# Peptides against a protein of PDB entry 3ESW, part 63

Target 1, 322 residues: chain A of PDB entry 3ESW
Amino acid sequence: NNIDFDSIAKMLLIKYKDFILSKFKKAAPVENIRFQNLVHTNQFAQGVLGQSQHLCTVYDNPSWHSIVLETLDLDLIYKNVDKEFAKDGHAEGENIYTDYLVKELLRYFKQDFFKWCNKPDCNHCGQNTSENMTPLGSQGPNGEESKFNCGTVEIYKCNRCGNITRFPRYNDPIKLLETRKGRCGEWCNLFTLILKSFGLDVRYVWNREDHVWCEYFSNFLNRWVHVDSCEQSFDQPYIYSINWNKKMSYCIAFGKDGVVDVSKRYILQNELPRDQIKEEDLKFLCQFITKRLRYSLNDDEIYQLACRDEQEQIELIRGKTQ

## One batch from the design tools (peptide; aimed at target 1 R318)

Design b2_p26_6_s3 (made by RFdiffusion4, then SolubleMPNN; its pose is not in this set)
Fold by OpenDDE base, seed 3:
Order: C-alpha cells, then sequence, then structure tokens
Structure b2_p26_6_s3 (fold): chain B 322 residues (1-322), chain A 26 residues (1-26)
C-alpha cells in the first residue's frame, strides 16, 4: 500500500491554510470586549492604538508618492544605484537591486537632501548660526504653521542679533520636502514616505525612549530590514543597544498590514523594565490591530502575510537575522 | 525613465513569484 505522501501533504497544507485564515476572521465578542477594556484602562495600549490609526495608513497616499518622486533627483539616485549594482557584478532583474536602491536613498537623503536641525539658524544672521541660538521654550503654531500639521513650535533667540527664530515641528511630510530639516521625528516621517513612494513595504518603528526609524521588507533577504535615515544605516539593528549603549523598553513597528512588537530585534542589552503593559496584553493588542488592518484583504493576501508574520516571529525568537 | 523601469521590473518579479507559488500549491 503505497502511502500517497503527496495527497497527505496537500491535505495538510489545506488544513494549515484554513487554520491560519481562521485567526483572521471577524473578532469574537469576547476579543472586542478585551480590546475595549485594554485601551480604556491602559495608557500604553491607548498610545499604541492612537499611533496605529495614523502611522499604519498615512503613508499610503498616491498623491504624496507623486509629489515625492517629482521632488527627488531620481536621475542621480538611479545613476548611483546602477553604478553600485554593476560594480558588485549583479545581473539586472535581481531582487537585490531594491536593497541597493534603499542604500542609495539613505545616502541621498542624509548627504544631499535633508539636514539635521538641533537648533535652527538665525533667520537674520543666515547659515551656520545655530550655535548662537538660545531656546526660549515652545508654543502653539500660528495660523500659517497650523496648515502643515504642526503640533508645537520651538522658539529661539539669537544671541548675536536678538531676533526670534521659530522652528515649527511639522508632521506634514510634504512640508518637510520644502523645509528639508528636522530631528529624528521629521527624518523618519519623510524617509518613511520616500520609501513608500518607491512601492516598498515599509514600517515606522517607534521606540518609547525617544527614537524612531524604519523597517523595509527586503524580498532578497526575505525579512524585515532595519533602516535608519538619521544614521544612514541599513540592516544594523544593534546600533542602539550596542553602539549607543541605549537603554530601551519597547520598539513597536507600524505598517499598513500590521502592528508588531519588534523589541527583540533592537533591545539586545540594557533592557529597561517592560512595565507599561502585560506582555500577553501587548501581544493581544498588536494581533488585534493587525487583524483589523487586514479585514479588507482576500484569503490569499491574508495567508501570505500570515506566513511572513510567522517567519518574523521565528526570527525574533531565535535572535538571528535569517 | 529609470524609475519606470524599476517599477516595471519589480512588478514582473512579484508576478513571477506569485505564479511560482501558485504552481507549487497545485
Amino acid sequence: as target 1 above (322 residues)
Amino acid sequence: SKHEEFVAKKLEEELKEKIEKELEEK
């Protein structure tokens, strides 16, 4: 009796697919109650939910993608990508080309396009005058600044000329294409949009300890890759814990298809207490939000994303990049 | 444009991978 191993394998695959898809069905009443109670009783959970409502969808704007592509020097970018790609002896049409593109976008963004702004230059004294700027505090946006999703404006006085310079903290990434300056928030915000504008799978990573960065899904590496525009860093998740010796408690990734606790990728040492939420409740929260983000997807899309999620969870458990 | 070429190649690769996966599932 030849055991039809192929038939058994097919049957097991069908059952596995059905099992995976069953996890993404409409939430049971008990899950909805648990979710509502969690976000109403836990401030951290409420914060994660609030961030997900913005960060998971805001970058999926085709009009913004067009504006980005029109603003960037695409000829320079692709010239540099082609040069580095050819230098390493790769054939055209390999998924690895996208990794070269992301690396060039990191270079271009940091070196040619965007500037770090710890303090603004004096509007009267001109360039390289930030050293003469004294912070006076922060205030609300004026009528013009408020048009560009400005939450706060930092106020500086020039020690040389006595004039006041405003540094609006814009959250509108299109305004950041004009201003071309900011801190980690502005850098990550605009760079996330830039990567999305190339049709890439991108997540915004929020760290509770005042840093933010991106992840890009590399089809070549078949995993999420750390990307930090401020550091011009590609696939260096260790830079915070090891190189900076930074203490961290939570890293949460926000993408169109899900919310994931990626703390295990980045918190390699100097872990701070994870006391803001129960681990089981955080896991539930991320899964619940992810499930909601996927409600409009078809079964094949859900299955593919679920397989990707499982691979990522295995990676995070192993503590090794695959 | 080089960008259009990139987008076209990426879409072709994604389509190829989908076809390969569908063939493996059959």
Scores: peptide ipSAE 0.406, ipTM 0.853, DockQ to the pose 0.029
OpenDDE base, seeds 1, 2, 4, 5: peptide ipSAE 0.362, 0.337, 0.401, 0.339; ipTM 0.832, 0.820, 0.853, 0.820

Design b2_p26_7 (made by RFdiffusion4)
Pose (drawn by RFdiffusion4):
Structure b2_p26_7 (pose): chain A 322 residues (1-322), chain P 26 residues (1-26); non-standard residues A184 YCM
Amino acid sequence: as target 1 above (322 residues)
Amino acid sequence: SDNFIKELAEKTELSEDTVKLLLEQL
């Protein structure tokens, strides 16, 4: 009995596919209550549910993608990307070009395109002039800025001239292309959209302790890669937990293809208690949403995606890539 | 049994838990 593995191996891969295609089916009403309900037991759940709605489908918008592309200096971007591919892009330029592009986009976005804003500059006084602004609080948007999905307008008084500069907080990323300024918040909104506009596979990562950033899929490194525009950072998920020494509890990724707990990738010391939701319920929550996010996908798509997800669980469960 | 499961896991690149679950279904 030379026991045939190759037979048994080829078999199983077949059986596994059925197990997978079954998993991403229906929404049998049994687990539906578990969902509709959990979203009332717990707000951390409603939190994730809400954000999944604002953040997964939203950046897939050709109208927007095009405007961003018109607006960005592609000649400049691609020239530099090409210049860096020139100084040899790995023996295997095996979709490595895509990585060089993301890196250059980070540079352009930071060094060139978008600017940080703590207090705003005075609208009437010069440009370099923010530290003589004392804030008078926040309020609703006026008629004009109401168009751009704005909730709060921070208003400021200039002690040197008396005029009031205002700093609307927009969510319409197309509006940000114009204003070209803001904090993680909008820096990240626009940068996610920018990444999506090159057709990259992109995600919005949300840290409960007030920071947001991106994840991009590097076919070259065939895994998700941490991208933070504010820090012009490429593959440095430790940056928060170690370099900054920031204490964190949860990290959640959002995208067209799914919602995934990516905490393990980032919260690698100074771990805070995860006391917001039964861990079993969170797993369920993401799975149900990810499953919901895929009803209209076909079998080949449902499967190839589920494998990428699994590859990711092993990466997180373990301590490393591969 | 453990060596058999490990060999299947290496050939299929599936986790040992998944291989065990599929074998139980058979």

Design b2_p26_7_s1 (made by RFdiffusion4, then SolubleMPNN; from b2_p26_7, 13 letters changed)
Fold by OpenDDE base, seed 4:
Structure b2_p26_7_s1 (fold): chain B 322 residues (1-322), chain A 26 residues (1-26)
Amino acid sequence: as target 1 above (322 residues)
Amino acid sequence: DDSIIDKLSEKTGLSKEKVKELLKSL
């Protein structure tokens, strides 16, 4: 009996596609009830939902992308990318070029463009005066600062001149293109937008233990790649758990196409109790939000994303991030 | 037959487990 493996394979793929598409149909009434109950009763779930409403869509702004591309030294960036790409003997047009681009963007952002700000410089005394700054506390934004999605302003007094310097914690990434300074939040916020501006698939990763970073989908590596702008880190998901010995409970990735618990990628040791939500409820929540984000996509897009999701889940289960 | 599943997994790019699951539903 000559088993027509090609015919069977085609039938399996059709059936698989139908199965996948069935999962992304409109939520059943029971799922909606479960979702509503979960977000109303579980604070962590409400937080994830709230973050998804912002982080999954905010960076998909073509006007912002244009502003970013006009602000960055693209000539320098591409010159450096081309140089490193050529050095390693790659031919133009390979998917690996994008990995070089992301690596250069990490370099450029950290070395040339953005600054870490533990304390601001004194507005009166000028550059390299942060050592003279004493924190006085935080306050709400003024009328000007409020224009740039500022939630809080850190207030500092200069020990040398006595003047007050304000360090607004801007959430507007376009304002960050001007200020070019911040902490992990500002770094990740603007860098996420930068990556998006190059047309890349990017996720914002929130860690419950007060850190944030990005993931980029590498077409060359065919997976999500850890990207931390603060650390100039590419594909080093272990840096937090291993290098920093950081204790962590949750890492949640937020992208235009989904919300994913990526904790298994980053929490390699020193796992904190995952007691904020039941694992089944978190899985349901992420799937439910992801489903909603994909409602406008066509069947082929849904299928391709589902294949990507499956590959990622396999990766996360197997611990094969390398 | 594991050999059939392996070949179908290779041709489809699906996991062996998924191939097995889908075959049961045929």
Scores: peptide ipSAE 0.258, ipTM 0.908, DockQ to the pose 0.744
OpenDDE base, seeds 1, 2, 3, 5: peptide ipSAE 0.281, 0.252, 0.259, 0.258; ipTM 0.912, 0.904, 0.906, 0.904; seeds 1, 3, 5 fail the geometry check

Design b2_p26_7_s2 (made by RFdiffusion4, then SolubleMPNN; from b2_p26_7, 13 letters changed)
Fold by OpenDDE base, seed 1:
Structure b2_p26_7_s2 (fold): chain B 322 residues (1-322), chain A 26 residues (1-26)
Amino acid sequence: as target 1 above (322 residues)
Amino acid sequence: NDSIIDKISEKTKLSKSTVKKLLKEL
């Protein structure tokens, strides 16, 4: 009997759509109670929720996108993208162009636009004086610094002139377009906004062990791709666990359409204890927040995103990037 | 049959586990 696989596949897709739509319906009272209890009793869960309230939506600001695009050297960027695309991209189709764009943005950002700041230069002595700077500690922002979402200011004394230099840790990405310096936090914050400004699907990845990076959804590769602006890295999720031999416990991705535990993509060895939350509760939390983020989407959008989510989960289980 | 599940998984782009679950509901 020739099994009509096409007919069965069609029937299963209908059933799957209905099943997905049923899951993304408004949360049942019992789920709301579980969620509330979890975020009230578990500090890690509260932290994930707090981050989601900011990171999932803050970058979806059209005014910020305009400011970014007006600030970047778009002519240089597109010239370089077009050059690389002309070599290899025409044979692979137009979807690969976006991968070239992200790779060029990584290059441009690290080499031409933004600067790593371990220690600031002395405001009095000028450029290349960071070697003379001694940390005195951190304090709260002053009245001017507070205008730009600054939570902490690092204080440095110049060993040469004795003057104090302030290094505000700005969280306003528009201020970062001006200052053009920082550490992993500032790099990832502004670079996430930059990628979003090009209309890309981007997630902010938080690692509990003091690092942050991005993921970009490649239409060419049909998956989430690791992107680290600090490292100028594209599709190298192994760099932390293998190259750095970094020990890690949690990597959580925050995007407009969901919150996902992506730890399995990045934690390939030297896993630290995952003792901050029960695995079932973390899974529930991420799913619950994701469900809330999708409440305004139509049935087809919900279905398409759920299919993408399923493919990602398959990838994460296999431990192999597709 | 695992071969049937594999073919359906490829056509639907659903996981084998999801295909198995949905087939039980058919």
Scores: peptide ipSAE 0.215, ipTM 0.872, DockQ to the pose 0.764
OpenDDE base, seeds 2, 3, 4, 5: peptide ipSAE 0.206, 0.194, 0.213, 0.210; ipTM 0.870, 0.866, 0.870, 0.869; seed 3 fails the geometry check

Design b2_p26_7_s3 (made by RFdiffusion4, then SolubleMPNN; from b2_p26_7, 13 letters changed)
Fold by OpenDDE base, seed 1:
Structure b2_p26_7_s3 (fold): chain B 322 residues (1-322), chain A 26 residues (1-26)
Amino acid sequence: as target 1 above (322 residues)
Amino acid sequence: NDSIIEKISEKTKLSKSTVKKLLKEL
């Protein structure tokens, strides 16, 4: 008897839709209790929740998107994208255009727009004076710095003139459009907003071992793609574990539609102990937060996102980007 | 049969584990 695989596949997709919709319904009382207990008893879980409350929603701000688009050299960006797309993209279809856009945004951001700041220049001596700067430590923001969501200010003394230079670590991405300098935190923060301003599906990836980057959902590749603005890197998730030989324990992705443990994408070797939370509890936490983020979505949106999630989980289990 | 699960997984784009779970509910 020839098994009608198409009929079985159709039936399973119906059952899967119903299953997904049942799973994404309002949390049962027992799940709420488990969640509350987890975030109250586990500091890592509390940290993930706290980050999700900010990172999952902060970049979905239309006023910020407008300010970004008004600040960037869109003519240069699109000229470069069109040039690269004209070479190779027409044969691959229109969906590849967005990959070219992200690659150009990486180039533009690193080469033309934003600056890495290990040490600030001396405010008195001017440009290219960072070599003369000695760190004195960090302090809280002053009254002006506090207006721009500044948690910490690094203090430097100039060895040449003796003056103090403040390097505020701004978390306001609009202020970063003005200052145009920072480290991985400022780079990733502003670059995440930039990608969002182009209407892209973007996640902020937090690594416990003091790095942050983005993921972009490529419609061409039909998967989440590693994007690091600091490195001008596109689809190179191996750079940390392999190229840097970085030891890592956790990589958590934060997006408007979910929170996902993406550690398996980036931690390819030299894994540090995952001792901050039980694996089952982390899985539960990410799923629970994701469920909450999707409460306002309709059944079809929930289903489509769940299908995307399933494909990502398959990818992460295989340890190979498709 | 693992071969059946694989074919269904490819057609549905669901994981083999998900397919196996759903088949048990049929």
Scores: peptide ipSAE 0.223, ipTM 0.876, DockQ to the pose 0.804
OpenDDE base, seeds 2, 3, 4, 5: peptide ipSAE 0.209, 0.201, 0.220, 0.218; ipTM 0.874, 0.870, 0.871, 0.873

Design b2_p26_7_s4 (made by RFdiffusion4, then SolubleMPNN; from b2_p26_7, 16 letters changed)
Fold by OpenDDE base, seed 1:
Structure b2_p26_7_s4 (fold): chain B 322 residues (1-322), chain A 26 residues (1-26)
Amino acid sequence: as target 1 above (322 residues)
Amino acid sequence: KKSIIEKISKKTKLSKETVEKLLKEL
C-alpha cells in the first residue's frame, strides 16, 4: 500500500491552517480571566507584560528610523557589505546580503560608532580620565536629563580635580545617537533601533540575570539569529552559558509580532531555578501577548508567522537534545 | 508509525507532536 505522503501532507497542512487560525481568534472570556489573574497575582508576569508594552512597539517609529539612517555612515557600511558579498555571497544567493549587512552593522557599531562606559571620563579633565573617577552612587535625573527618558544618573567624583561628572542612563535611543556611549542596556537599545531602521525583523532579548541582546530573523538561514552588539557576535547563542559560564533562568524575546521564551536557545548549562512563574503560565502569557500583537493581521500573515513559530519551537527542542 | 510521522513532519515542516495531534483528528 503506497502511502501517498504528499496527499496526507496537504490534508494536514489544511487542518493545521484551520487549527492555527482558530487559536489566533479573539481570546475567549476564560483566557482573558486567566490573563488578568496571572498579571495581578504574579510579579514576573506583570514585568513581562510591562516590557512587552514598550519593547514590542517602541522601535516601530518611522521618524526614528530616518534619524538613524541620517546619522550612520551608510556609504562606509554599504561599501563594506558589498565588498564582503562580492567575495562569497554571489554563490549563496541574494538573501545572504542581509546577513553581511548585520555583520557589518555589528562591526561598525562596536568599532566606529559606540563606546563602552564602565566609568565616564571627567568632564573637566577630558578624554582617558575614567581611571580617576570614583563612584558616589546614583540619583534621579535633573530637568535636562529628564527630557531623554532618564530613570537614573550615576554620579562620579574626579580624584584629580575634585569635580563631579554625571553619567545619565538614558533610555531614549535618539539621545544615545548623540552620547555614543553606555553599557549593555544602551548598546542593545540603540542597536535594536539601528537594525529596525534597515527594515529588519528584530527582537529584543531580555535576560533576567542582567544582560540584553538582539535576535534578527535571517531569510537566508530561515531562522532567528543571535546578535549581540556588545560582543560583536553573530549566531553565537552559546557565548553566555558556555564561554562566560553564566548562570541564567530566563531569556524572553520581545518583537512586534510576538513574545517568546527563548531560554532554551541560550541556557545550555548552569540553569538557575525557574521559580518566578509556572512554566504553563509563562507559556500562556507569551502566547496571549503574541495573540494580541497579531489581532490586526490577516489570516495569511497569521498562518505564515505561526509556521515560523513552529519551526523555532522545533529548533529549540532539538538544541536541548544535543 | 514513528517513520510515517517523521516523513510527514519533514514534508510539512510541522513538529512531530503537531503531526501526531493532527493525525489523531483525521
Scores: peptide ipSAE 0.172, ipTM 0.845, DockQ to the pose 0.671
OpenDDE base, seeds 2, 3, 4, 5: peptide ipSAE 0.152, 0.159, 0.161, 0.160; ipTM 0.839, 0.843, 0.844, 0.839

Design b2_p26_8 (made by RFdiffusion4)
Pose (drawn by RFdiffusion4):
Structure b2_p26_8 (pose): chain A 322 residues (1-322), chain P 26 residues (1-26); non-standard residues A184 YCM
Amino acid sequence: as target 1 above (322 residues)
Amino acid sequence: NEEENEEKIEELKEKYKEFFEHLEEE
């Protein structure tokens, strides 16, 4: 009995596909209650649910993608990307070009395109002039800035001239293309959209302890890559936990294809208690949403995606890539 | 060759662990 593995192996891969295609089916009402309910037992759940709605479908918008592309200096971007491909892009330029592009976009965005804003400059006094602004709080948007999905307008008084500069906080990333300034918040909103506009596979990563950033899929490294625009950073998920020494509890990724707990990629010391939601319930929550996010996908898509997800679980469950 | 087949089986089981747990339940 030379036991035939190649037979058993080829078989199984077949059986597995059925197991997978079954998993991403229906929404049998049994687990539906578990969902509709959990979102009332727990707000961390309603939190994730709400964000999934604002953040997964939103950046897939051709109208926007095009405007961003019109607006960005593609000649410049692609030139530099090409110049860096010139100084040899790995023996296998095997979709490595995509990585060089993301890196250059980070540079352009930071060094060139968008600017940070703690307190705003005075509108009437010069440009370099923020530290003579004392804030008078926040309030609702006026008629004009109400168009751009704004909740809060921080207002400031200039002690040198008396005028009041205002700093609306927008969510319409197309508006940010104009204003070209802000904090992680909008830096990240616009940068996610920018990444999506090159048709990249992109995600919005949310840290409960007030920071947001991106994840991009590198076909060259065939895994997700941490991208943080504010820090012009490429593959440095440790940056928060170690370099900054920031204490963190949870990290959640959002995208068109799904919602995934990516904590393990980032919270690699200074771990805070994860005391917000039964870990079993969180796994369920993401799965249900990811499943919901895929009813309209076909079998080949449902499967290829589920494998990428699995590849990711092993990466996180373990301590490494591959 | 036998050692290579054992390694492949280990890797397959590890990769599709949830699937093999589901078969065992049946």

Design b2_p26_8_s1 (made by RFdiffusion4, then SolubleMPNN; from b2_p26_8, 9 letters changed)
Fold by OpenDDE base, seed 2:
Structure b2_p26_8_s1 (fold): chain B 322 residues (1-322), chain A 26 residues (1-26)
Amino acid sequence: as target 1 above (322 residues)
Amino acid sequence: NKKEIEEKAKELIEKYKEFFKYLEKE
């Protein structure tokens, strides 16, 4: 009896898909109780949940995407992308074009569009006066600043004229298209929205030790790629641990389709104690939030995302980009 | 018996996961 290997292979694939899909079924009552207990008893878990409620969905706004695309110099961007793409002779196919686009967006954003603001210029003395500014502390937003999701305003006094300059820390990325200045928070916030506006699959990465960056899913590389707008960095996850010698404990990625602990990608040395939550509880938390984010997806979408997640987990464990 | 069969099936599927990925590419 010739073993019908094709029939067996098809049956095995069906059973494998069913098994994968079964992991994304609605949470059991016991899992809901565990989740509720975890977020009520662990402050770090509550923080991750709170961030996920904002960061996983806020950038999926078509109206914001339109405003971004209307604000950027698209002619310049695509001209530069086409120029760099043409140098490589199209040999790598169409999927590499998106990598060139992200690299140009990094260049454009840092060089042409957005500015780093350690200290604001004096509102009275004008441009290039930031060196004369002394920090006085932080306060709550005024009535105008409060319209743009501002939680904190840094206050500076000019040593030359004695006037006060306010530096509001806006969380509204549309306001950042106007102000075009900030620190790592403002840079990452607006740049995440910019990448999303081009239809890219993007995650916001939060580091507990006061830094934030992006990840982009490259169809050419078939993996998540480190993207830092502040550093104009593409695929350099080592810059924090090695180049900066930064000590870190947690890096959590927030995207529309999931929440993932990506610490293993970025924490290569100088690891701080991971004492904020049990590793099993963090894994459970990220999986639970990810399941919730995928509740409206069909079986094919769930399966494709699950395969991508598994490839990423293998990458993170092996330390080798496949 | 049903739970034990499901657990064994899950273990087998996890063991052959690389094989299933191979079959998906073909």
Scores: peptide ipSAE 0.018, ipTM 0.440, DockQ to the pose 0.053
OpenDDE base, seeds 1, 3, 4, 5: peptide ipSAE 0.019, 0.014, 0.018, 0.015; ipTM 0.465, 0.416, 0.503, 0.455; seed 1 fails the geometry check

Design b2_p26_8_s3 (made by RFdiffusion4, then SolubleMPNN; from b2_p26_8, 10 letters changed)
Fold by OpenDDE base, seed 3:
Structure b2_p26_8_s3 (fold): chain B 322 residues (1-322), chain A 26 residues (1-26)
Amino acid sequence: as target 1 above (322 residues)
Amino acid sequence: NLNEKLKKAKELKEKYKEFFEYLKKE
């Protein structure tokens, strides 16, 4: 009996599509109960939910995208991208252009646009005076600072002039276009918005051990690519575990289409105990939130995203950058 | 090594387990 393997393969693909689509139907009552119980009883789960409510949607703001594009030196950016893209004679195909764009945005952002702020400069003494600044602690925002989604203000005293300088930790990325300074939080926040403003598929990655970065979906590489604006890093997920020898427990990616535990991409050694939530509960939580984020999508969109998710999960299991 | 390959194969099997269980219901 000549087994028609092609017919079997086609049938399996149809059944797989139906299976995938079935997962994205409205949640059963039991799943809703499990979700509610989890977020009410587990603090880590509550935190992930809270972050998802903000990070999954906040960057999908067309008005912000316009402001970003009006603020950046687009002529310089595209000139540099075109220059680098032309060097290979288009041998890699047109899809690689976005990789060149992201690499230039990393360069531009770190070298030309944004500044690292460990300590602020003295408001009175001027530029390059941060060495003279002594931390006095943190306080709540004043009336002006509170307009820009500021939860905390770091207070510094100048050892030279004695004046107080405030360093508000703004969460409004539009305000960061003005201030052009911060730490990993401000860098990642604004850079995530910048990438989104170019129409790219971007996720915000939160690490429990006080770092944050981005992932960009490369159409050329056909995978999620590590992007860290602070490090001007493209496709170097190993930098934290290997280069920094950083100990980490959780890395969670937040995007418009889903929430994903990406810990396996970044935690290559020095793994800390994953004791904040049961692994099955975290998996359930991420899937449940992802399902909710996709409720308005059509079957083709759901299937395409699910195929992408499956490929990512295979990548993470294999421990290979594809 | 063989043990690492076997571990990865088991993880892949578990990943597709739900699909195989779905196929059995049809």
Scores: peptide ipSAE 0.134, ipTM 0.706, DockQ to the pose 0.183
OpenDDE base, seeds 1, 2, 4, 5: peptide ipSAE 0.041, 0.054, 0.040, 0.034; ipTM 0.550, 0.667, 0.671, 0.491; seeds 1, 4, 5 fail the geometry check

## One batch from the design tools (peptide; aimed at target 1 L12)

Design b2_p27_1 (made by RFdiffusion4)
Pose (drawn by RFdiffusion4):
Structure b2_p27_1 (pose): chain A 322 residues (1-322), chain P 27 residues (1-27); non-standard residues A184 YCM
Amino acid sequence: as target 1 above (322 residues)
Amino acid sequence: SAWEEEEEEIEKLKEEIEEAQEKAEES
């Protein structure tokens, strides 16, 4: 009995596909309650649910993608990307070009395109002039800035001239293309959209302890890559936990294809207690949403995606890539 | 729970596939 493994191996991959295609089916009402309910047992759940609604579908918008592309200096971007491909781009330029593009976009965005804003400059006094602004709090948007999905307008008084500069906080990333300034918040909103506009596979990563950033899928490294625009950083998920020494509890990724707990990629010391939601319930929550996010996908899509997800679980469960 | 059982079945089947592939490569 030379036991035939190649037979048994080829067989199973078949069986596995059925298990997978079954998993991403229906929404049998049994687990539906578990969902509609959990979202009332727990707000960390309503939190994730709410964000999934604001953040997964939103950046897939051709109208926007095109405006961003019109607006960005593609000649400049692609020239530099090409210049860096010139100083050889790995023996296998095997979709490595895509990585060189993301890196250059980070540079352009930071060095060139968008600017940070703690207190704003005085609108009437010069440009370099923020530290003579004392804040008078926040308030609602006026009529004009109400158009751009704004909740809070921080207002400031200039002690040198008396005028009041205001700093609306927008969510319409197309508005940010104009204003070209802000904090992680909008830096990240616009940068996610920018990444999506090159048709890249992109995600919004949310840290409960007030920071946001991106994840991009590198076909060259065939895994998700951490991208943080504020820090012009490429593949440095440790940056928060180690370099900054920031204490963190949870990290959640959002995208068209799904919602995934990516904590393990980032919270690699200074771990805070994860005391917000039964870990079992969180796994369920993401799976249900990811599943919901895929009803209209076909079998080949449902499967190829589920494998990428699995490849990711092993990466996180373990301590490394591959 | 039913959810847990389904996840375990998929995990066990995947482990059997990996083992069968490793033994095939050794042979």

